# Designs tried in a protein design run: peptides against a protein of PDB entry 4Z63. Part 8

Target 1, 334 residues: chain A of PDB entry 4Z63
Amino acid sequence: LCLGMNDLTGNIPEDLFHLKRLNLLGIQENRLSGSLSREIRNLSSLVRLDVSWNLFSGEIPDVFDELPQLKFFLGQTNGFIGGIPKSLANSPSLNLLNLRNNSLSGRLMLNCTAMIALNSLDLGTNRFNGRLPENLPDCKRLKNVNLARNTFHGQVPESFKNFESLSYFSLSNSSLANISSALGILQHCKNLTTLVLTLNFHGEALPDDSSLHFEKLKVLVVANCRLTGSMPRWLSSSNELQLLDLSWNRLTGAIPSWIGDFKALFYLDLSNNSFTGEIPKSLTKLESLTSRNISVNEPSPDFPFFMKRNESARALQYNQIFGFPPTIELGHNN

## One batch from the design tools (peptide; aimed at target 1 S172 F303)

Design b1_p10_4 (made by RFdiffusion4)
Pose (drawn by RFdiffusion4):
Structure b1_p10_4 (pose): chain A 334 residues (1-334), chain P 10 residues (1-10)
Amino acid sequence: as target 1 above (334 residues)
Amino acid sequence: SSHWISSTEV
């Protein structure tokens, strides 16, 4: 049953909960509102539930043991409150959970021993607080995590050294501390390709510690953290690097020669720092900016990127990394 | 000129 992208109002008629054979309900992008009824436990054949872009509120009903076939739950852009219900946190069948841009709050609690099919999680733009849940690496299939724009505090848990399935990790604007510990831990996630750390670690020093090694790293964004120190040389060993954003920090010293050695780099933003010295000549022999013989695969995280020119400008949206214009941005330095 | 990137609309 597909009703998406209309102008429907009111709540879900209780009539709909008699459909015990329905495996797909798309009601997304309407004006629907009210609470999402507990009677939804009666729809035991559901595989894909798309409630996104409506006006729903109240707690998400804790009925998800009654929906053992649920694989996709899409609730983004609604007014849902409370945390993740225990039954949803215990669902062994969920592949994907998208609750982004909701009014959700409290500690974030998932039973990752129980969630053996979870491979994608998007909780962005919510009010989840407390520490990042230490058990997240126990979701052995979780590839894509977007926790951006939340109310967490403290450090990245030590157990994140074991997050073997992690590919795309977006932590922007989440009040994270100790970038030194965050980078030392996260370098052990061997599948990490795209990492977004923007608006965290405010005023901290950027670790220069050269034992740090991110081998498969493709996209590194750590911006507007007001970080200090120099261009970190440990980064030169990430040969796959495509997009680097260190902008709006307090970084100083000269821009080193090895920045021109990234063969797949098509976008770099070092703008709004304290960089001095001349421009390194090696930026003239960047391979992805000269010839057409460099070819690589675009990273594919499940989340869009956003770009801001200044603090008051409306943002630009890029659903894919290769939507960024090939750019050298060195402005507002010394 | 300058700008910066995030994974969420700020």

Design b1_p10_4_s1 (made by RFdiffusion4, then SolubleMPNN; from b1_p10_4, 4 letters changed; failed a check: a repeat of another design)
Amino acid sequence: SSSWVSSVEL

Design b1_p10_4_s2 (made by RFdiffusion4, then SolubleMPNN; from b1_p10_4, 4 letters changed)
Fold by OpenDDE base, seed 5:
Structure b1_p10_4_s2 (fold): chain B 334 residues (1-334), chain A 10 residues (1-10)
Amino acid sequence: as target 1 above (334 residues)
Amino acid sequence: SSSWVSSVEE
C-alpha cells in the first residue's frame, strides 16, 4: 500500500493494521500525526515501512520482534522522541534504518550482534548524547552510517579500527574531539570511501603523519573545523579521491602540486583558509574537469550531502556525490 | 564563496 506524497492528515486508521499480508506500507510525505500505532505489530508480513516526512510524535513502538520480515524502516523527518525501541535495536531482519531528523534522545544503543543484516543506518539530526557506540563494528554488514548532528562527545572508539564493512561515514557536527586519533583509527577501515567530519575537532591540528593511509578514500570532507596545519601529505596516496572539502579551516602553507595528480578529483574546496603561494599548474590538468565521461553510476552514500553556500542560506541537498558541480574553490585565502 | 559540505540540514 503506497499512499505517499499526499495531504493525508490525522492518524493511520487502525483497520489498516489488519492487513496481515501487507509487504509494503508507504505513507511518507503526508501530514499524519499522533503516535505511531503499536498495531503495526499485526503487519507480520511487512518488509518495508515508510512513515517518513510526517508529523508523527511520541515514542517508536517496541513491536519489531513481531515483524520478522522487516528489512526497511524509514521514519526520517518526524517528531519521534525517546530511544530506539529494544526490538528494533535487536532486529535480525533489518537492512536499513533511517530515523534522521527526529527528536530521538538518550544513549545510542544497538545490539549489533543481533542486527546481522543491517547495512545502512541514518540517525543524523537527532538528540542522541554520550559516546559513539563502541559495538558498531559488530554490525558486520553495516556499510553506510550517518550519525551527524548528534552530541557524541569524545573520540572515535578504538574498536572502529575493526569496522571493515564501513564504506560511508558521516559524523558532521557531533562534538567530536581528537582528529589525530579519529584518522588514525579510521584509516584501518579498508572499505572506507566517504568520510565526512565537518564541524568537529574545533581548532585542532590536522595531522600530517605520513603513516596515515586511506587507500579507498573518494570523498573527504573536513570543513569548518578551524583546523590548523597544512595540506596533509598522507592524502596524496588516496589516488581515488573525487571530492575534497577542507574549507573554513586555518590551514596554511602552499597548495601542493600533487593535488592535480588526482585523476578523479572533480570537486575541490580549499576556500576560507590561509593558504599561500601560487595555484599549482597541475590543477589545470585535472582529467575529471577536462573529460566529459565521469561515470555517474558509482556507489554513493545513502545519506544526503548538504552544501551551505552562506551562513544564512539554506543548504542545498545533494543526494549523489556526482550531483555536485565540478568545482575548484580556492577563494578567501587571505 | 562561503560554502562547506556537510551531511546535515543546518
Scores: peptide ipSAE 0.372, ipTM 0.890, DockQ to the pose 0.866
OpenDDE base, seeds 1, 2, 3, 4: peptide ipSAE 0.371, 0.366, 0.360, 0.364; ipTM 0.893, 0.891, 0.888, 0.891; seeds 1, 3 fail the geometry check

Design b1_p10_4_s3 (made by RFdiffusion4, then SolubleMPNN; from b1_p10_4, 3 letters changed)
Fold by OpenDDE base, seed 1:
Structure b1_p10_4_s3 (fold): chain B 334 residues (1-334), chain A 10 residues (1-10)
Amino acid sequence: as target 1 above (334 residues)
Amino acid sequence: SSSWISSVEL
């Protein structure tokens, strides 16, 4: 049953929960309000639940133990409060959980040992607090993780050295500290292709440790951190780099010539730093900017990117990395 | 004004 993208209001009729054979309920992009009914438990054949972009409120019902086939739960952009219910945090069937842009709170706790199928987690823009959950690497299929815009404190856990499944990681604006430790840990994530760390590490030094290596890194975003230092030499070994944003920092020194050696680099933002010297001539030879055939079919994060052009403007949403126009921004380096 | 990328609605 797909009822998304309408002007439906009020609650879900209780009789809808009598549909025992229903595999897909999509009611996204409506004006549905009130609590999400506990009677969802009656939808024992449910594989996909999409309630996103509504006016739902209250706690998410603890009924996911009665939904043994549920693979997809999308609840982003609602008014949900409380925590992740225990049955959801223990779901062995769940592949994707998206609860981005809610009012969920408390400590983030997932039973990753039970969540054997979880591959995508979006909890961005919530009110989770405390530390990052150390047991996330126990979610052995977890590939996509957005935890951005939560009030996490401290450092990236040492356990994340073992996060082999991790490919796309966003921690933007999550009050994280110690960028040197974070990068030193996350370099061990051999499948990490996308790393977004914007609005963390406030005023720290960007490490220039030549021992750091991100073999598969395609997207690095560490914008608006007020980071000090220079262009990090370790980044030159990330031969697959496609997008680099280090804008709105306090980085100094020259832009190195090796920045033009990245064959796939189509988006470079180094703007609003204190870089000096000449623009590297190697940038004029970027194959990605001269060739028409960028493969648009590469895997992308499940979480959207947002480009904020100024403090007063609404951020533009980009659902895919290749949605960004080919860009070289070197402006405002004073 | 230069932009920056994030993974959140700011």
Scores: peptide ipSAE 0.395, ipTM 0.899, DockQ to the pose 0.876
OpenDDE base, seeds 2, 3, 4, 5: peptide ipSAE 0.387, 0.383, 0.388, 0.382; ipTM 0.896, 0.895, 0.897, 0.895

Design b1_p10_4_s4 (made by RFdiffusion4, then SolubleMPNN; from b1_p10_4, 5 letters changed)
Fold by OpenDDE base, seed 4:
Structure b1_p10_4_s4 (fold): chain B 334 residues (1-334), chain A 10 residues (1-10)
Amino acid sequence: as target 1 above (334 residues)
Amino acid sequence: SSSWVSSVDL
């Protein structure tokens, strides 16, 4: 049953929960309000539940043990409060959980040993607090993780050295500290292609450790951290780099010539730093900017990107990396 | 431009 993209108001009629053969319930992009009914437990054949972009409030009901076929739960952009219910945090069927842009709070706890099918987790823009969950690497299929805009404190857990499934990771604006430790840990994530760390590590030094290596890194975003240091030499080994944003830091020294050796680099923002010297002539040889054939068919994160043109502007949403225009931004290096 | 990228609407 698909009722998305309407002006539906009120709550879900209780009789809807008598549909025991229902595999898909989509009621997204409406004005549905109140609590999400516990009677969703009666939908024992449910594979996909989409309640996103509504006015739902209260706690998410603890009934996911009665939904053994549920693979997709989309609840983004609601007013949900409380934690992730225990049955959801233990779901062996769940592939994708999206609860971005809610008011969920407390410690983030997932039973990753039970969540054997989880491949995508979006909990961005919530009120989770405490530390990052050390057991996330136990989610052996978890590839896409957005935990951005939560109040996690401290550093990236050492256990994330074992996060082999991790491909797309966002922690933007999550009060993280110790960038040297974070990069030293995350370099062990052999499948990591996208790393977004914007608005963390405030005033720390960007490490220039030649032992750091990110083999598959395509997207690195570490903007607006007030980071000190220079362009890190370790980044020159990330031959697949497509997007680099280090804007709004306090980086100094020259822009190195090796920045032009990245064949796939189509978006470079080094603006609002303190770089000096000449613009590398190698930037004029970026193949991605001269050739029309950027392979548009690369897998993207499930989480959107946002570009802010200024602090007061509304961010532009980009659902794909290739939605970004080819850019070289070196402005405001004073 | 004074742009920066994030994964969140900040």
Scores: peptide ipSAE 0.374, ipTM 0.895, DockQ to the pose 0.897
OpenDDE base, seeds 1, 2, 3, 5: peptide ipSAE 0.359, 0.353, 0.356, 0.352; ipTM 0.891, 0.890, 0.888, 0.889; seed 1 fails the geometry check

Design b1_p10_5 (made by RFdiffusion4)
Pose (drawn by RFdiffusion4):
Structure b1_p10_5 (pose): chain A 334 residues (1-334), chain P 10 residues (1-10)
Amino acid sequence: as target 1 above (334 residues)
Amino acid sequence: SSSHWISSHP
């Protein structure tokens, strides 16, 4: 049953909960509102539930043991409150959970021993607080994590050294501390390709510690953290690097020659720092900016990227990394 | 001159 992208109002008629054979319900992008009824436990054949872009509120009903076939739950852009219900946190069948841009709050609690099929999680733009859940690496299939724009505090848990499935990790604007510990831990996640750390670690020093090694790293964004220190040389060993954003920090010193050695780099933003010295001549022999013989695969995280020119400008949206224009941005330095 | 930055949220 597909009703998406219409102008429908009111709540879901209780009539709909008699459909015990329905495996797909798309009601997304309407004007529907009210609470999402507990009677939804009666729809035991559901595989894909798309409630996104409506006006729903109240707690997400804790009925998800009654929906053992649920694989996709899409609730983004609603007014849902409370945390993740225990039954949803215990669902062994969920592949994907998208609750982004909701009014959700409290500690974030998932039973990752119980969630053996979870491979993508998007909780962005919510009010989840407390520490990042230490058990997240216990979701052995979790590849894509977007926790951006939340109310967490403290450090990245030590157990994140074991997050073997992690590919795309977006932590922007989440009040994270100790970038030194965050980078030392996260370097052990061997599948990490895209990492977004923007608006965390405010005023901290950027670790220069050269034992740090991110081998498969493709996209590194750590911006507007007002970080100090120099261009970190440990980054030169990430040969796959495609997009680097260190902008709006307090970084100083000269821009080193090895920045021109990234063969897949098509986008770099070092703007709004305290960089001095001349421009390194090696930026003239960047391979992805000269010839057509460099070819690589675009990273594919499940989240869009946003770009701001200044503090008050409306943002630009890029659903894919290769939507960024090939750019050298060195403005507002010394 | 100009400057900008990237995030995962607007």

Design b1_p10_5_s1 (made by RFdiffusion4, then SolubleMPNN; from b1_p10_5, 4 letters changed)
Fold by OpenDDE base, seed 2:
Structure b1_p10_5_s1 (fold): chain B 334 residues (1-334), chain A 10 residues (1-10)
Amino acid sequence: as target 1 above (334 residues)
Amino acid sequence: SSSSWVSSVE
């Protein structure tokens, strides 16, 4: 049953939960309100539940143990409160969980040893607090992780060096500290292609340790951290780099010539730093900016990117990396 | 014009 993209109001009729053979319930993009009924438990054949973009409130019901076939739960952009229900945090069937832009709170706890099928997790823009869950690497299929805009005090857990499944990771605006430790850990994530760390590590030094290596890194965003230091030499070995944003930091020194050696680099933002010297001539030879054929068919994160002009401005949403226009932004340097 | 920055959140 798909009733998405309407102006439906009120609660879900309770009789809908008598549909025991229902595999797909999509009621997204409506004005449905109240609590999400516990009677969802009666939908024992449910594979996909999409309740996103509604006015649901209260706690998410703890009924996911009665949904053994549920693969997709989309609840983004609602008013859900409380934690992740225990049955949801232990779901062996769940592939994708999206609860972005809710009011979920407390410590983030997932039983990753039970969540054997989880490949995509979006919990961005919630009220989770405490530390990042150390056991996330135990989610052996977890590829896409958005935990941005929560309050995860402290450092990236040391256990994340074993996060082999991780490909796309966002921790933007999560009150993280110790960028040197974070990068030192995350370099061990051999499948990591996208790393977004904007609005963390306030005033720290960007490490220039030549021992750091991100083999498959395509997207690095570490904007608006007030980071000190220079362009990191270790980044020159990330030959697949496509998008680099280090804007709104306090980086100094010259822009190195190796920045123009990235064959796939089509978006570069180094604006609002303290870079000095000449613009590298190698930037005029970027193949990605001279060739018309950007390969648009690469895997991308499940979470969107947002471009903000300032803290008060509405962000522009980009659903894909290649949605960004080819850009070289070097403005507002000294 | 104020330069932009990229994030994964609104």
Scores: peptide ipSAE 0.365, ipTM 0.868, DockQ to the pose 0.833
OpenDDE base, seeds 1, 3, 4, 5: peptide ipSAE 0.361, 0.355, 0.359, 0.358; ipTM 0.867, 0.863, 0.866, 0.866

Design b1_p10_5_s2 (made by RFdiffusion4, then SolubleMPNN; from b1_p10_5, 4 letters changed)
Fold by OpenDDE base, seed 1:
Structure b1_p10_5_s2 (fold): chain B 334 residues (1-334), chain A 10 residues (1-10)
Amino acid sequence: as target 1 above (334 residues)
Amino acid sequence: SSSSWIDSVE
């Protein structure tokens, strides 16, 4: 049943939960309100539940033990409160959980040893507090993780050295500290291709440790951190780099010539720093900017990117990395 | 743009 993208109001009719053969319920992009009914437990054949972009409130019902086939739960952009219910945090069938832009709170706890199918997690823009969950690497299929804009604190856990499944990771605006430790840990994530760390590590030094290596890094976004230092030499070994945003920092020194050696680099933002010297001539030879064939079909994060201009302006949403126009921004380096 | 940065959240 697909009723998305309407102006439906009120609550879900209770009789809808009698549809025991229902595999897909999509009611996204409406004005549905009230609590999500516990009677959803009666939808024992449910594979996909999309309630995103509504006015739902209250706690998410603890009924996911009665939904043994549920693979996709999309609840982003609602008013949900409380925690992740225990049955959801222990779901062995769940592949994707998106609860971005809610009011979920407390300590983030997932039973990763039970969540054997979880591959995508978006909990961005919630009120989770405490430390990052140390057991996330136990989610052996978890590739996409957005935990941005939560009230986390402290450092990236040491256990994330073992996060072999991690490919796309955002921790933007989560009050993280110690960028040196974070990068030192995350370099061990051999499948990491996208790393977003914007609005963390405020005023720290960007490490220039030649021992750091991100072999498969395609997207690095560390914007608006007020980071000091220079362009990090370790980044020159990330030969697959496609997008680099280090804007709105306090980085100094020259833009190194090796930045033009990235064959796939199509988006570069170094704006609003304190870089000096000449623009490297190698930037004029970026193959990705001269050739039209950016492979549009590469895997991208499940979470969207947002181009933020100011705190008051509506951000532009980009659902894919290749949605960004080919860009070189070097402005405001005074 | 020179006045913008990338984030993963609104």
Scores: peptide ipSAE 0.525, ipTM 0.899, DockQ to the pose 0.718
OpenDDE base, seeds 2, 3, 4, 5: peptide ipSAE 0.519, 0.521, 0.523, 0.514; ipTM 0.900, 0.900, 0.900, 0.899

Design b1_p10_5_s3 (made by RFdiffusion4, then SolubleMPNN; from b1_p10_5, 4 letters changed)
Fold by OpenDDE base, seed 1:
Structure b1_p10_5_s3 (fold): chain B 334 residues (1-334), chain A 10 residues (1-10)
Amino acid sequence: as target 1 above (334 residues)
Amino acid sequence: STSSWISSVE
């Protein structure tokens, strides 16, 4: 049953939960309100539940133990409060959980040893507090993780050295500290291709440790951190780099010539720093900017990117990396 | 010059 993208109001009729053979319920992009009924438990054949972009409130019902086929739960952009219910945090069937842009709170706890199928987690823009959950690497299929804009404190856990499934990771604006430790840990994530760390590590030094290596890194975004230092030499070994945003920092020194050696680099933003010297001539030879065929079909994060122009302006949403126009921004380096 | 930065948050 798909009723998304309408102007439906009120609550879900209780009689809908008698549809025991229902595999897909999509009611996204409406004005549905009230609590999400616990009677969802009666939808024992449910594979996909999409309630995103509504006005739902209250706690998410703890009924997911009665939904053994549920693979997809989309609840982004609602007013949900409380925590992740225990049955959801222990779901062995769940592949994708998206609860971005809610009011969920408390300590983030997932039973990763039980969540054997979880591959995508988006909990961005919530009110989770405390530390990052150390057991996330126990979610052995978890590839896509957005935990941005939560009130996490401290450092990236040491256990994330073992996060072999991690491919796409965003921790933007989560009050993280110690960028040197974070990068030192995350370099061990052999499948990491996308790393977004914007609005963290305020005023720290960007490490220039030649021992750091991100072999498969395609997307690095560490913007608006007020980071000091220079262009990090370790980044030159990330030969697959496609997008680099280090804008709105306090980086100094020259832009190195090796920045033009990245064959796939199509988006470069180094604006609003304190870089000096000449623009490297190698940037004029970037193959990705001269060739028309950017492979649009490469895997991308499940979480959206946002280009923020100023604090008051609505950010532009980009659902794919290749949605960004080919860009070289070197402005405002004074 | 865009006074912009990329994030994964709204």
Scores: peptide ipSAE 0.411, ipTM 0.879, DockQ to the pose 0.818
OpenDDE base, seeds 2, 3, 4, 5: peptide ipSAE 0.397, 0.402, 0.397, 0.394; ipTM 0.877, 0.877, 0.879, 0.875

Design b1_p10_5_s4 (made by RFdiffusion4, then SolubleMPNN; from b1_p10_5, 3 letters changed)
Fold by OpenDDE base, seed 1:
Structure b1_p10_5_s4 (fold): chain B 334 residues (1-334), chain A 10 residues (1-10)
Amino acid sequence: as target 1 above (334 residues)
Amino acid sequence: SSSSWISSVE
């Protein structure tokens, strides 16, 4: 049953939950309000539940133990409060959980040893607090993780050295500290292709440790951190780099010539730093900007990117990395 | 634009 993208209002009729053979319920992008009914438990054949972009409120019902086939739960952009229900946090069937842009709170706890199928987690823009869950690497299929805009103060857990499944990771604006430790840990994530750390590490030094290596890194975003230091030499070994945003920092020194050696680099933002010297001539030879055939069909994070122009302005949403226009931004370097 | 940055959150 797909009723998304309408102007439906009120509550879900309780009789809808008598549809025991229902595999897909999509009621996203409506004006549905009230609590999400506990009677969802009656949808025992449910594989996909999409209630996103509504006006739902209250706690998410703890009924996911009665939904043994549920693979997809999308509840982003609602007014949900409380925590992740225990049955949801223990779901062995769940592949994707998206609860981005809610009012969920407390400590984030997932039973990763039970969540054997979880591959995508989006909990961005919530009110979770405490530390990052140390056991996230136990979610052995967890590839996509957005935990941005929560209050996960402290450091990236040491256990994330073992996060082999991790490919796409966002921690933007999560009050994280110790960028040196974070990068030192995350370099061990051999499948990590996308790393977004914007609005963390306030005023720290960007490490220039030649021992750091991100083999598969395609997207690095560490913007608006007021980071000090220079262009990090370790980044020159990330030969697959496609997008680099280090804007709105306090980086100094020259832009190194090796920045133009990235064959796939199509988006570079180094603006609003304190870089000096000449623009590297190698930037004029970026193959990605000179060739017409960029492979548009690469895997992308499940979480959206946002280009913020001003703190007060609505950010532009980009659902794919290649949605960004080919860009070289070097402005406002004084 | 030179006045923008990328994040993963609204």
Scores: peptide ipSAE 0.410, ipTM 0.877, DockQ to the pose 0.765
OpenDDE base, seeds 2, 3, 4, 5: peptide ipSAE 0.401, 0.403, 0.399, 0.399; ipTM 0.877, 0.874, 0.875, 0.874

Design b1_p10_6 (made by RFdiffusion4)
Pose (drawn by RFdiffusion4):
Structure b1_p10_6 (pose): chain A 334 residues (1-334), chain P 10 residues (1-10)
Amino acid sequence: as target 1 above (334 residues)
Amino acid sequence: SHWITSFDPD
């Protein structure tokens, strides 16, 4: 049953909950509101539930043991409150959970021993607080994690050294501390390709510790953290690097020669720092900016990227990394 | 000058 992208109002008629054979319900992008009824436990054949872009509120009903076939739950852009219900946190069948841009709050609690099929999680733009859940690496299939724009505090848990399935990690604007510990831990996630750390670690020093090694790293964004220190050389060993944003920090010193050695780099933003010295001549032999013989695969995280010119400008949206214009942005330095 | 993030600031 597909009703998406219409102008429907009111709540879901209770009539709908008699459909015990329905495996797809798309009601997304309407004006629907009210609570999402507990009677939804009666729809035991559901595989894909798309409730996104409506006006729903109240707690997400804790009925998800009654929906053992649920694989895709899409609730983004609603007014849902409370945390993740225990039954949803215990669902062994969920592949994907998108609750982004909701009014959700409290500690974030998932039973990752119980969630053996979870491979993508998007909780962005919510009010989840407390520490990042230490058990997240216990979701052995979780590849895509977007926790951006939340109310967490403290450090990245030590157990994140074991997050073997992690590919795309977005932590922007989440009040994270100790970028030194965050980078030392996260270098051990061997599948990490895209990492977004923007608006965290405010005023901290950027670790220059050269034992740090991110081998498969493709996209590194750590911006507007007002970080100090120099261009970190440990980054030169990430040969796959495609997009680097260190902008709006307090970084100083010269821009080193090895920045021109990234063969797949098509975008770099070092703007709004304290960089001095001349421009390194090696930026003229950047391979992805000269010839057509460098070819690589675009990273594919499940989240869009946003770009802001200044603090008051409306943002630009890029659903894919290769949507960024090939750019050298060195403005507002010394 | 500009900067990049992974959430919608608007």

